# Ledger of designs, part 129: peptides against a protein of PDB entry 4XPM

Target 1, 160 residues: chain A of PDB entry 4XPM
Amino acid sequence: VMLHSKNVKGFLENTLKPYDLHSVDFKTSSLQSSMIITATNGGILSYATSNNDVPKNSINEINSVNNLKMMSLLIKDKWSEDENDTEEQHSNSCYPVEIDSFKTKIYTYEMEDLHTCVAQIPNSDLLLLFIAEGSFPYGLLVIKIERAMRELTDLFGYKL
Target 2, 67 residues: chain B of PDB entry 4XPM
Amino acid sequence: DIKGTIAFDTHGNVIESTGVGSQRIEDIGDLSKVTLDAEGFAQVQGDSLLVHLYKRNDITLAVYTSA

## One batch from the design tools (peptide; made by RFdiffusion4, then SolubleMPNN)

Design b2_p21_4_s2 (from b2_p21_4, 7 letters changed)
Fold by OpenDDE base, seed 1:
Parts: structure tokens; C-alpha cells; sequence
Structure b2_p21_4_s2 (fold): chain B 160 residues (1-160), chain C 67 residues (1-67), chain A 21 residues (1-21)
């Protein structure tokens, strides 16, 4: 069964959940946002934010969405650059991964005071993007997005 | 006995940190270069703390102790 | 659950280290 927009939205919302370990005293904040964007233009196809207290259709919501649009575009641009830069693909900020025989890359980017992580959904024109606070460790963020992508098999191979 | 921890991946990025480990993220650079034994362990003497390393599944756990 | 898996790993490591050293 193909993922529908509603299902994707709910999925992204679930990715916002923080981590709270018990073996050691470690916990994270929720992700600030989680998005699926186009690799071509950075357009947002679906998104979720931890700040849902903003009234719908309010100016604040519009501004928030606009900010996400800007960030998604910027990250898409950086991703595009790195996809054409062999050196960047071998940096500590790039994680080559294989999911169900599909190869993709996970990139971490610091955007001002935020920690971001982006990955191309295998063989698709889509990117999965996580935005977190600066306190969210990159290593954990990478694991998180990898696990998330494994749940998006319906989007593998999706072309615009 | 445990003063803190750092878990990090093969890229040297933090997965988790606690206690003094949170203040010693810069140690990862050196810790990542430590040769582990066949079972994935090592012990490194720090400035005032001992660092015990355990690596499995490409994740390294560093445990800081006083001894 | 990633949290559970990570907890399991850390606990395993802590126990293993304790036993090793």
C-alpha cells in the first residue's frame, strides 16, 4: 500500500519524538522539524514541527512555514553541492548507507545554531530532512534519520 | 565510580554524552585512534580520569572513571 | 525502538567494561 499524504504527515510527526535513555542520564529535545522535500527545488511536500501551538492560518504559522521553506531550500542547495563534491562525500559529515540494496547518503549540516540532517530517499527525487536544536548530537541524528528512511520504502524510487 | 560517558560513531560524531563526558567531546579525536583489543576493549589514561572503551557495531562507548 | 536499542547497547557496554576492567 502506497503511503498517502496523511500517513506521511503522521510519520513525520512521530519522528519528532525525543530520546530519553535510562541506562545513562541522557535525553534530547524533540526535533524542531521533520520534512520531506524535493531534491530538485527544495519544495516541501510534507512537514511536521514540534511547535504546533500556533493557530492555523495565523500570521505566525505562515511565518513559521516560510522559515521552513527557506531552510529547506538552503539545505537542498548545500546537499546538491555536496552530491557533486567527492571531497565532501568523504568528510565526517557524510554517511554512505545502504538500505535494501539501495545506496544513499546522509549529510549533517549545521545551520546557525541548529543541527540538521538530510538524506535522499533511495532512488527518488525526495529528501528527508531533520532539524534539531544544537544540543542534539549529530551521531544520534544520523541513526535516527537512517531508521526513519527504512520505514519509507513506499517512497523509494519516487520520481517527480 | 563512573564520572561520565561518551558514545560516538565511526565518524567521530557524538551519539550520547553524560557527566564529564559532555565536557570532553574533544577527546573523541584521540579516543577514535586508540587500538582496541580483539574483544573491542581498551583503557586509556587521561589527565585525571581513566577512559574505558568498548566498541561494538561501529559504536564506541567511552566510560570515564577515577580509577 | 531506537531508544531501547541504544539503551541496550550502553548497558551492555557498561557491564562489559565493568567485567573487563
Amino acid sequence: as target 1 above (160 residues)
Amino acid sequence: as target 2 above (67 residues)
Amino acid sequence: DLSEELDKFIKEGLDAIKKKF
Scores: peptide ipSAE 0.743, ipTM 0.953, DockQ to the pose 0.918
Fold by OpenDDE base, seed 4:
Structure b2_p21_4_s2 (fold): chain B 160 residues (1-160), chain C 67 residues (1-67), chain A 21 residues (1-21)
Amino acid sequence: as target 1 above (160 residues)
Amino acid sequence: as target 2 above (67 residues)
Amino acid sequence: DLSEELDKFIKEGLDAIKKKF
């Protein structure tokens, strides 16, 4: 089964959903953004955002998209640096994981007051990127992105 | 009486926090070093509160109580 | 569902701690 652009967009929109636990009084906000970007240039292939209050084709929407482009590029650059840094790969900000016999890494990055998490889709030229508010715990964010990647098997091995 | 909770992973990052636990995230550094028994439990004194630890599947749950 | 799994874990932990201590 091939994932079309529309299917990917819908998938990313679903990842925005917050968590609300019942065993304890704990809930999160929605993710600010969820994106699939290229590992080569940080180009956005698909994205979803929880900020639905921005009118379409407005200046504010353009600014928001531009901000996402800037963040994706910055995170891609940091990711690229870390992929070439053994020490960073062994820090508490890096989670080596294995999904269906494919190895990848999950990185957490503080971006201003935002909590971000990025991971290379296994054996691909693509990165999955989550952007959340600072109140969103990193440990939960990591689990979230790992679970999301497990649902993107159709993109495993995707090369540009 | 539970005063709060913290759940954290093996990297010391928070998964969830409630009550006084949300104000004591810095405790994770010390709590992560506590030796658990064979069943994955421990009890430690944390300031004026007791901290009860339970670990399973690489996740540690810390429960804060007055006693 | 991750929320359900986390709830299950936390509930398990709370119950286990209650029995242990």
Scores: peptide ipSAE 0.743, ipTM 0.953, DockQ to the pose 0.917
Fold by OpenDDE base, seed 5:
Structure b2_p21_4_s2 (fold): chain B 160 residues (1-160), chain C 67 residues (1-67), chain A 21 residues (1-21)
Amino acid sequence: as target 1 above (160 residues)
Amino acid sequence: as target 2 above (67 residues)
Amino acid sequence: DLSEELDKFIKEGLDAIKKKF
C-alpha cells in the first residue's frame, strides 16, 4: 500500500511518542518535531509537532512553522556538507546502517539546545528528521530513527 | 544498592541514564576502553563508586554501586 | 516495541551483573 500524505502525517505523529522504562527510572519527553524533508533544498513535505496548543493562524503558529523551516534548512545544509566530507562520515556523529540491502547514514547534530537526528531514506531524495529536547540522549534517538526508517519502505527509492 | 546506570552504544552515545549515572556521562570515554571478559563483564573503580559493566549486542550497560 | 526491548535488555543486564558480582 502506498503511503499518501495523510498516512505519512499520521506515521510522523506516532514517532513523537516518548519512552518510559520500568526496569530503571528513565523517562523521555516527546519529540519536539518529526519531519520528512527534501534532500535537495530542505523543503518540508510532511511534519508533526508535540506542541499543538498554539492557536491556528496566530503569530505564534507562524513563527513556530518558520522556525521549523529554518531548522530543516540548516540541518539539510550540514547533512549535504557531511555527505561530501570523508572525515565527518567517520566521526562518532555518523552511523552507517544497512536496511534491506540499502546503505544509508544517520547523523546527529546539536542545534542550539536541541538534539537532532537526520537520515536519508534509502536510495531516495528524502530525509527523515527528528528534533528533541537536549535531555533526549543521542544513542536512543539514533535507534529510534533507524526503527522508523525500517517502516518507511514505501518511500525507498523515491525520487523528486 | 544501585546508585545509577548508563547504557551507551559503540559510538559512546547515551541510550539511557539514571541516578548518579546521569551525572557521570563523561565516564563513557574511559568505560568504553575497558577490556571485558569472555562473557562481556568487567568491574571498574570510578571515584568513590564501583562500576559494573555488561555488554551485549553492541550495547554496554554500566551500573554504579557503593560497593 | 523499543521500550519493551530496552527494558528487557536492561533487566537481563542487571540480573546478569547481580549474579556475576
Scores: peptide ipSAE 0.742, ipTM 0.953, DockQ to the pose 0.915
Fold by OpenDDE base, seed 3:
Formats: structure tokens, C-alpha cells, sequence
Structure b2_p21_4_s2 (fold): chain B 160 residues (1-160), chain C 67 residues (1-67), chain A 21 residues (1-21)
């Protein structure tokens, strides 16, 4: 099954869902944003946001999209730097993982008051990026993005 | 009586926290260094509370109790 | 699904701790 743009958008929208545990009184907010971006330029190929109350084509939407573009670029740049820095790859902000025999890394980044994590889709030119509020714990965010990547096998090996 | 919980990963990052655990995130540094028994358990004194540890599959659950 | 797994783990841990201590 090929992932078309519509399918990818829907997938990202589903990743926004919060967690609400019943074993203990714990719940999270929805992700602020979920994106697939290019590892080369940080360009957004697809994205989803939790606040859909902003009218389309409004100045607020434009500002929101511009902000996403900025964050995407900043995170891509940081990711690129870390991928070329062995010390950063050994920090607690880096999670080496293996999915279906493909190796990748999950990075957590504090972006102002936001909690973010990014991971290269295995053997691809694409990054999966989650942006959450500061209340969203990093450990859970990492697990979330790992599980999400396991569902994106169609994008493994995708080259621009 | 459970006063709170913290679940954290091997990197010391929080997975979930509740109750007093949410106010004791700084304890993870010390809790991560606690030697567990063969079954993956430990009990340590944390401030005025007891902390019960359970680790399985690289996730540690800390449960705070008064006794 | 992940929520269910986490709930299962936490419940397991709580029960185990209750039994252990």
C-alpha cells in the first residue's frame, strides 16, 4: 500500500491524539503539531496541528504556518548538527533505535517552552517531528514517535 | 496509601507522573542509581515518603507511599 | 493502543509492588 498525501495527512492527524491512562490519574494534552519534513532543507511535506479553530487563509493561519516552518528549519538544523557530532549522539537526548533492521535515532529538543522530538525515517531523506507542550513528558514523547515510525514503513528508504 | 507515581525510562526521562511524583521529578537522578533485587524491586526512603521501585523492560515505576 | 500497554505495565507494577511490600 502506497502512502499518498491524503493518507499521510490523516496519519499525522491521528498522532496528535493525547494519552489518558486509567491505571493512574495521568493524561496529556494533544500534540501541538506533527510533521514530516525533509532532512535536507527542513521543508514541510505534510503536517497536522491540534488547534483547528483558526480560519483558513487568515493572517493567524499564515503566522501559524510560518511558525511551523521556522521550527521545522531550526530542528532540522539541530538534528543535522547532532548527526555529525558523536558526543551529541551519546547524550541522554538521543535514543538509538532499530526498526525492522533499520537503525535510526530519536532526538529530543527543548524549543522555547515546547517539547519536541525528531527522528529520521529509516534510510530516508525524511524526518518525523512531534511538537508538544512543555507538560508533555519526553519519555512518553519518545515512545510515541518510535511507535509512529513503525507505522511508516512505506516511507522507509524514501529519497528525494 | 499511594501518594504518587513516576514512570521513567533508562535516560531518566519521564513517561508519566502523578500526585507527589509530579513534584519529585528530581528524584529520578537518585532513583535511577538504586540497585534492584533479582525480581526488579527496591524500596528507598525519599524525603518523608517511601519509594517503591519496579522495573521491567527498561521502564521504572516509582510509587510513593507514606509507609 | 500504547495507552493500553502503559496501563497494563503500570497496573502490573502496582500490583506487584503491593504484593512485594
Amino acid sequence: as target 1 above (160 residues)
Amino acid sequence: as target 2 above (67 residues)
Amino acid sequence: DLSEELDKFIKEGLDAIKKKF
Scores: peptide ipSAE 0.743, ipTM 0.953, DockQ to the pose 0.922

Design b2_p21_4_s3 (from b2_p21_4, 8 letters changed)
Fold by OpenDDE base, seed 4:
Structure b2_p21_4_s3 (fold): chain B 160 residues (1-160), chain C 67 residues (1-67), chain A 21 residues (1-21)
Amino acid sequence: as target 1 above (160 residues)
Amino acid sequence: as target 2 above (67 residues)
Amino acid sequence: SLSEELDKFIQEMLDAIRERF
């Protein structure tokens, strides 16, 4: 089965949805952004944003896209460094996980006032990246991205 | 009567917080060190509040009550 | 949904605590 671009876009849009726990009085905001980027250069292959009220081709949209490009590059660079740093891989900001017998890692990164997490799609050259407001707790963000990756099995092993 | 909750993972990061729990995130440091019984439960006395702990599948839930 | 899955899990933990204490 092959994942097409429109299917990936729809998937990312769905990941923007907030968590709403009725067992306790707790609800998050929507994710600010959800992205699939290359592990090699941090290039954006697909993205979704909760700020859909910005007119297309407007200055505000251009600025937002440029900001996403900058963040993706910065996070890719930090991820690459951490993948070669044993100490960082054993910090509380790194979560080793196993999905369908594939091993990967989830990293949490503070980006200014935003909470982010990134994970390599198992055995692939792709990264999944979530960007949320500072009120979105990191523990929940990690759970969210782990569960999301379980739905991306078609991308496991994808090489550029 | 629940006054608040904190759920946190094995890294000490918050999963959710409500009520008085939202104002006591710093308690996670101490709560993570509490010895749980064979079933994964513990109870800790705080300042006028009781904290009921339960851990399952790497998630710890702390429930704050007055008694 | 993912939210429902976690919510169910938290509810089960709450129920366990209520039963234990």
Scores: peptide ipSAE 0.774, ipTM 0.955, DockQ to the pose 0.915
Fold by OpenDDE base, seed 5:
Structure b2_p21_4_s3 (fold): chain B 160 residues (1-160), chain C 67 residues (1-67), chain A 21 residues (1-21)
Amino acid sequence: as target 1 above (160 residues)
Amino acid sequence: as target 2 above (67 residues)
Amino acid sequence: SLSEELDKFIQEMLDAIRERF
């Protein structure tokens, strides 16, 4: 069983939702973007963004998509480097996690004024990528992406 | 009365922060080194505030109070 | 929801602290 494109898109759109903790006076912004990209080339297979105020087919829309492509490629490159660097894997920016006996890693990366995190979907050629504003705490971002990956079991083991 | 909170993970990264806690993120370095009792609690005197600590499932919550 | 799950957990921790101190 494989997730259809529409199902994946809907899933990513749902991940954009902010955290609102009523126990304390704490609420985040929505994620700026959520993407599934290839681990090989950083190509975007599916994405969702919170910026829906851009007219369709406008130059601004094209630029926004191009920006996502650029960010995905940069993050993929950094991820690839870290996967081959033992020291980076032991930094505070790397979280080894286990989901249903499958091991993967979550990485956090600062990108200009944005907070990002990326994780390889277990045993797959795919990466899940969250991009948030700088006000979104990294610890919470890690929790968010870890919980999200638990809902993507259909993509575990997916090879291009 | 609670003046603020910080929740952080085992990597020292923030999960949430409120009130005076948002201005004391640098405290995480020291708070993470505090020895907790068998139930996961500790109380630490800060610069001007009292910090109540509790850790469960790799999450530490720090609550700042005046007393 | 995920937000509700974490919120509940934080609330439980707050309650534990209030009970302890």
Scores: peptide ipSAE 0.774, ipTM 0.955, DockQ to the pose 0.927
Fold by OpenDDE base, seed 3:
Order: C-alpha cells, then structure tokens, then sequence
Structure b2_p21_4_s3 (fold): chain B 160 residues (1-160), chain C 67 residues (1-67), chain A 21 residues (1-21)
C-alpha cells in the first residue's frame, strides 16, 4: 500500500526533530528541511521545513520554496553524477547500506554552510533528502537518514 | 573526570562531540588508526590528555580525560 | 525514539569505558 501524500508529509515533519543525547552533553538543531524528491528530475514530491529556525532576511532563505527547489535540483544532479562515478562512491562521502536486503547509498554533500545528505529509497525513483545546519555532524546525519529510510518500506520499489 | 568526547563512524565523520573533544576533531585521523584490543578498547596519550577508545558496531567513542 | 535509541547505545559505550578503565 502506497502512502498518501499527507502521510508522507507527516513522516517528513517527524524527521525534523533534533537528536538529544543525554548520555553526553550533546544536542543538535532541528533539520532545516526534509524532502522526498524524484531521482529523475529532482522534483519535490513532499517536503517539510522547520519553523524553529530564525528567519533570515535574505532572498536566499533556505526554507523558501524557491531555494528548496534549487537545492533539490542541485543535489539530484550531484547524486546522479556520483552514481555514475566509481571513485566518488568510494569516498568518505558515500555510505553503502543495505535495508531489508535492498542496497542503496547515502551521500553527504556540503552546500555552502549547510550539511545535506541524500539517499535513494531502495529500488525506487525517489530520493530522501535532509538539509541541516553546518553544526549538524555528518556522521549523525547519516545515521538519521538511514534510520528514517527504514520506515519508508512502502515506498521501496516505487517507480514513476 | 571526563573532559570531552568524540563519537565517530568508520568514515571518520563525527557523530557527536562534547567538551575538549569538540576542539579536537582533527584527532579522528589518528584515533581511527589506533589498534584496539580484542574487546574493542584502547588507551592513547595525546596532547596532554588521555584518550579512552571503545568501538562497537562501527561506532568509535573517544573519551578524553586528564593525564 | 531514534534519538533515545542512539543515546542508550552511547550510554552503554560510556559505561563500558568506565568499567574498562
């Protein structure tokens, strides 16, 4: 059963929540954005943005619709390039993972001062994309997106 | 007393950092090369601090204490 | 939650270190 758009949006909204580790004095900010985009064109199918971020008086606000569209396209393009580049797939920015016997890759990308990570939902035409502040560690971001993707089994194998 | 921590993955990317660990992210390069014992532990001296290492499930935790 | 899961894991690692050293 395929998730309805509303259900997907709710899921993405939940992914915005920060990590708060009480074992150590460590807490992250919320994700700025969480999106599901098409791997083919970088089109946004669903997205969520954090409302806790301090508004930026800039035309280039990351949470703006225009900026989200731009970033999704840029990241899709970079992802596409890396998927066709063996060396890039062996860099520290690429995490091959297996979820329920399905193989996929998680990529981390620096977008100016932002930390992003993207992963193809297994065997699908969809990408899951997280955008965070530069203070959000990449290693944790990877863990976050991997765990999140495990909850999207209904989208595994989804083709446009 | 714990002065700080760094947790990092097998790619050398930070999972979390606290205290003096936040100021010593560059240590990950060397820490990742430390030979761990059969149980996944090691102790190394660096930059006047003692570093206690433990690795489990591809996560390495470094705990910094005074020497 | 996912955060709690990781936190518990880190705590276990901390405890292991405290016991070992």
Amino acid sequence: as target 1 above (160 residues)
Amino acid sequence: as target 2 above (67 residues)
Amino acid sequence: SLSEELDKFIQEMLDAIRERF
Scores: peptide ipSAE 0.775, ipTM 0.955, DockQ to the pose 0.938
Fold by OpenDDE base, seed 2:
Structure b2_p21_4_s3 (fold): chain B 160 residues (1-160), chain C 67 residues (1-67), chain A 21 residues (1-21)
Amino acid sequence: as target 1 above (160 residues)
Amino acid sequence: as target 2 above (67 residues)
Amino acid sequence: SLSEELDKFIQEMLDAIRERF
C-alpha cells in the first residue's frame, strides 16, 4: 500500500512537533522542516515547515522553498558520499539501525547553525530528512527520526 | 534533590539535558567511560555534585545531586 | 505520542535511580 501525498504531508507535519519531557522538564523547539526526498537527485517529494506564517507567493516564501531545495540537495550529496565511505559509516555521525528486520542508517549533519538528520527509508529510493535548530540535540533527533520511520512501513521498498 | 540531568546515547550525543547538566555536557566524555555494575548503575563524584548513572537500552541517564 | 514514549522511559530510569541510590 502506497501512502497518498496528502497523508504523507500530514505525517510530516506531525513530525514537526517538539519533544516535551515532563519527567525532567525538558522541551525542544519544533522542527524547522521535515521532508521526504529522493535519494537519487535530492528532489523533494513532500515537505512540512514550522513557519507557515509566510504569505504565499511572497518573496520570503520563494526564498524558503528554494532554501529547502538547496539543503535537500546538499544533504543528499553528503548522504550519498557517506554511503560509499566506510569510515564515515563508522563515525559518531552514523547510526546503523534495524526496523522490522530492515537495515538502514541514520546520519546527522551540521548545516550552518542547523542540526539535520537524514535516513534512507529501508530498501527504498527515498530519504527522510529532519531539519532542526542548533539547540535540538542530535541524540534526540536520531531517536525522533528512527521512531518516525517506523511509521512509514508503506514506503519500505519503494522504488522510483 | 536533583540539580540537573543529562541523557546521552552510545555515540555520546545528547538526548536531553536540564539544570546543571545543561552546563556540563562535556562530562559525557568521562561519564561514558565509567564502569557500570551488573544492573547498569554507577555513582561518581564530580566537582561539587554527585552523579548517579543508569544505562538501559543504549541510553545513559546522569542525574546530578548535591548528595 | 513519541514524546510521551520517551518521557515514560526517562521517568522509569529516574525511578530506578531513585530506588537504587
Scores: peptide ipSAE 0.775, ipTM 0.955, DockQ to the pose 0.902

Design b2_p21_4_s4 (from b2_p21_4, 8 letters changed)
Fold by OpenDDE base, seed 3:
Structure b2_p21_4_s4 (fold): chain B 160 residues (1-160), chain C 67 residues (1-67), chain A 21 residues (1-21)
Amino acid sequence: as target 1 above (160 residues)
Amino acid sequence: as target 2 above (67 residues)
Amino acid sequence: SLSEELDKFIQEGLDAIKAKF
């Protein structure tokens, strides 16, 4: 089954949801952004943002989207560098994972005051990218993106 | 009486933190080096508080108590 | 859900620690 653009958008919107635990008094903010981008150029194929208060087509929205594009490109570039750097792949910022016998890596990157996490969708030309506030702990962010990728099996092996 | 918690992964990254645990993230470096018993437990003195450790499935839970 | 699983783990740990110490 092919994931249509609308389906992907809805999926990404769902990933924005925060965590609110009951065992302990712990809750997070929503993700700031969730994106699927190309591994080649960092182009955004689909995205969702938590801030829906910005009027559409406003200058603020345009700036926000432009900022998102910039961040995606920067993270893609960093990811590309790390994928070609054995030392970086062995740092604490890299989590090798296996999903349904497909191997991929999750990287955490500090982007100014934001916590980001990116992972290549297995055997694909696509990256899944989460952007969160600095208060969102990296360990939880990694778990979140891993679980999200497990739901994107339709995109495994997707080539541009 | 629990004063706080920290849950962290094998990379030393926080999964959750509460109470005094939120103010003691720097403890993870030392806590990650603590040798656990066969059941996955340990108890260490962390500053003025006791830290109780429980590890399972590559996640460590640290619970801070006064005693 | 993931949050439920994490809650379960933490609660398990809290209970286990309480029993252990």
Scores: peptide ipSAE 0.730, ipTM 0.952, DockQ to the pose 0.919
Fold by OpenDDE base, seed 4:
Structure b2_p21_4_s4 (fold): chain B 160 residues (1-160), chain C 67 residues (1-67), chain A 21 residues (1-21)
Amino acid sequence: as target 1 above (160 residues)
Amino acid sequence: as target 2 above (67 residues)
Amino acid sequence: SLSEELDKFIQEGLDAIKAKF
């Protein structure tokens, strides 16, 4: 299995898109960030962000990237702890799911005022991570990441 | 007339909310305990508003109306 | 898409509730 950075980047950028319903008057913001990180060290392999108003190579851009690195590491640590905690796996913040006969879990975490959602890509060393504003409902965020995971079958079983 | 909606999952987390539903997220705790009929429907009186419930495929839709 | 599926569910629910009550 090969990981092509260019293709993955485009996929993550597409996940940033908001949802706008027409059956009822409901619209979300775009995701702040979408990332694929390592489950072992929380290192970012690929990411996309909706905050593109920052000039390239600016101090603000560097700070934003550093913030993403910090958040990814913190979330990886929480995820790792929960994966070794049976009680946490049975909380309302954990969703066991099955995709193509592969079992995985989706976790929701509050990060300051942000809503985050993380899931292990089935049988892989990779995590998919969404970061959204606090106005983005957790239930919708979970469905969103599950659907995204179903489109990443090429990464199932990927080992570092 | 519909005054608002809430859609929520089996964990009690919001999927969408509109109108008065956005101000009544705390209702999910009680609404999730309501026994639905064989077709997945229920009707509950919530303070001054009537709440109509529809559940299918583990998603519950609550519709708030004046009557 | 997810938005289409969610709209479909909500519209189905709205119609069903209207018919039921």
Scores: peptide ipSAE 0.729, ipTM 0.952, DockQ to the pose 0.916
Fold by OpenDDE base, seed 5:
Structure b2_p21_4_s4 (fold): chain B 160 residues (1-160), chain C 67 residues (1-67), chain A 21 residues (1-21)
Amino acid sequence: as target 1 above (160 residues)
Amino acid sequence: as target 2 above (67 residues)
Amino acid sequence: SLSEELDKFIQEGLDAIKAKF
């Protein structure tokens, strides 16, 4: 499926869905946000959020969008630093993965009381970023973002 | 009687937790070092509870029971 | 789905542990 801007938005919205297991009594909240950002400057190319209670064009909406911009920039900066630090790449917060012969890394970062996860889309200038509440386990978040990246093959090798 | 569960990955990060397992996340450090048998099982005494371990495909499931 | 796969793994583990111990 060809990924247009609209298609990417819909894809990100689908990633927000929570998990509700029936083998054991375990359920998660929805992801707070899901974004594709540039690896170069942390600019948001597309995003989805589970916060639908804010009126459009309100001050609260502007504040929420600005907050996402700030978080994306901070996470991009941390990611950039870690990509140039061999010690950080060997920490338990870094998951080397291979998708269709392409190598990439998944990083987990705690942002205040939030749990975040970021990964470079293979061979591209783009990052996929998930933001969740602190109750969302990191191990599950990593599996979730890996599965999501495997569905973004149209963006593999995308250069700005 | 199952009192709780923890599932965790090879990095020691939680995948899911329930019951008393949600209050014993710190156990992962020790549980990850337990030697499993050839079929991926182990049993460990954990405080007042027994912990039963099962590992497959790089995911470990810990089940807390009273016996 | 990931949810289904995770449920499957956990259920298999629970059953296996029950049989083992």
Scores: peptide ipSAE 0.728, ipTM 0.951, DockQ to the pose 0.920
Fold by OpenDDE base, seed 1:
Structure b2_p21_4_s4 (fold): chain B 160 residues (1-160), chain C 67 residues (1-67), chain A 21 residues (1-21)
Amino acid sequence: as target 1 above (160 residues)
Amino acid sequence: as target 2 above (67 residues)
Amino acid sequence: SLSEELDKFIQEGLDAIKAKF
């Protein structure tokens, strides 16, 4: 089974869903955005956003996409820097993980008032990026993105 | 009675928080240093509240109670 | 789901703590 563009889009849309626990009174907002971007230049290959109230092809949509492009570029740059910084890789904002014998890292980044999380899809030129409100706990965000990456095996090893 | 909870990971980042726990995220620094018993439990007196700790699979649950 | 797993863990912890203390 191949993961086609439509499938990726749908997958990312599903990642937007919030958490609502019942054991305790805890619930989150939806992710603001979920994206797959290139590790090389931060180009967006696919994305989903919780704000779908913007008409298609409108100026507001364009501006929204442009904002995502800017954020993706900034996060990519920070990720690239950290990938070359041993100290940053041992900070509390970096989670080394192993998925199906592939090693990768999950990074959390504060972007103004937003909580972001990014991870390289194992052995690929792609990054998975979650953007959430500041109320979304980082620990939960990390678990979320790890679980998501485990569902993207078709993209493992993807090279541009 | 449970007054709140905090669940956090080994990096000290919050997974969930409720009640008074949401207002005491700064406690994680100290709670993460608490030595747990062989079964993964600990109890710590903090201010006016008692904190009960349970850790399993690299996740620590802190439960705040009045006693 | 992750939500279910988290709920399970938290509930387990709550119950365990209740039994322990």
Scores: peptide ipSAE 0.730, ipTM 0.952, DockQ to the pose 0.918

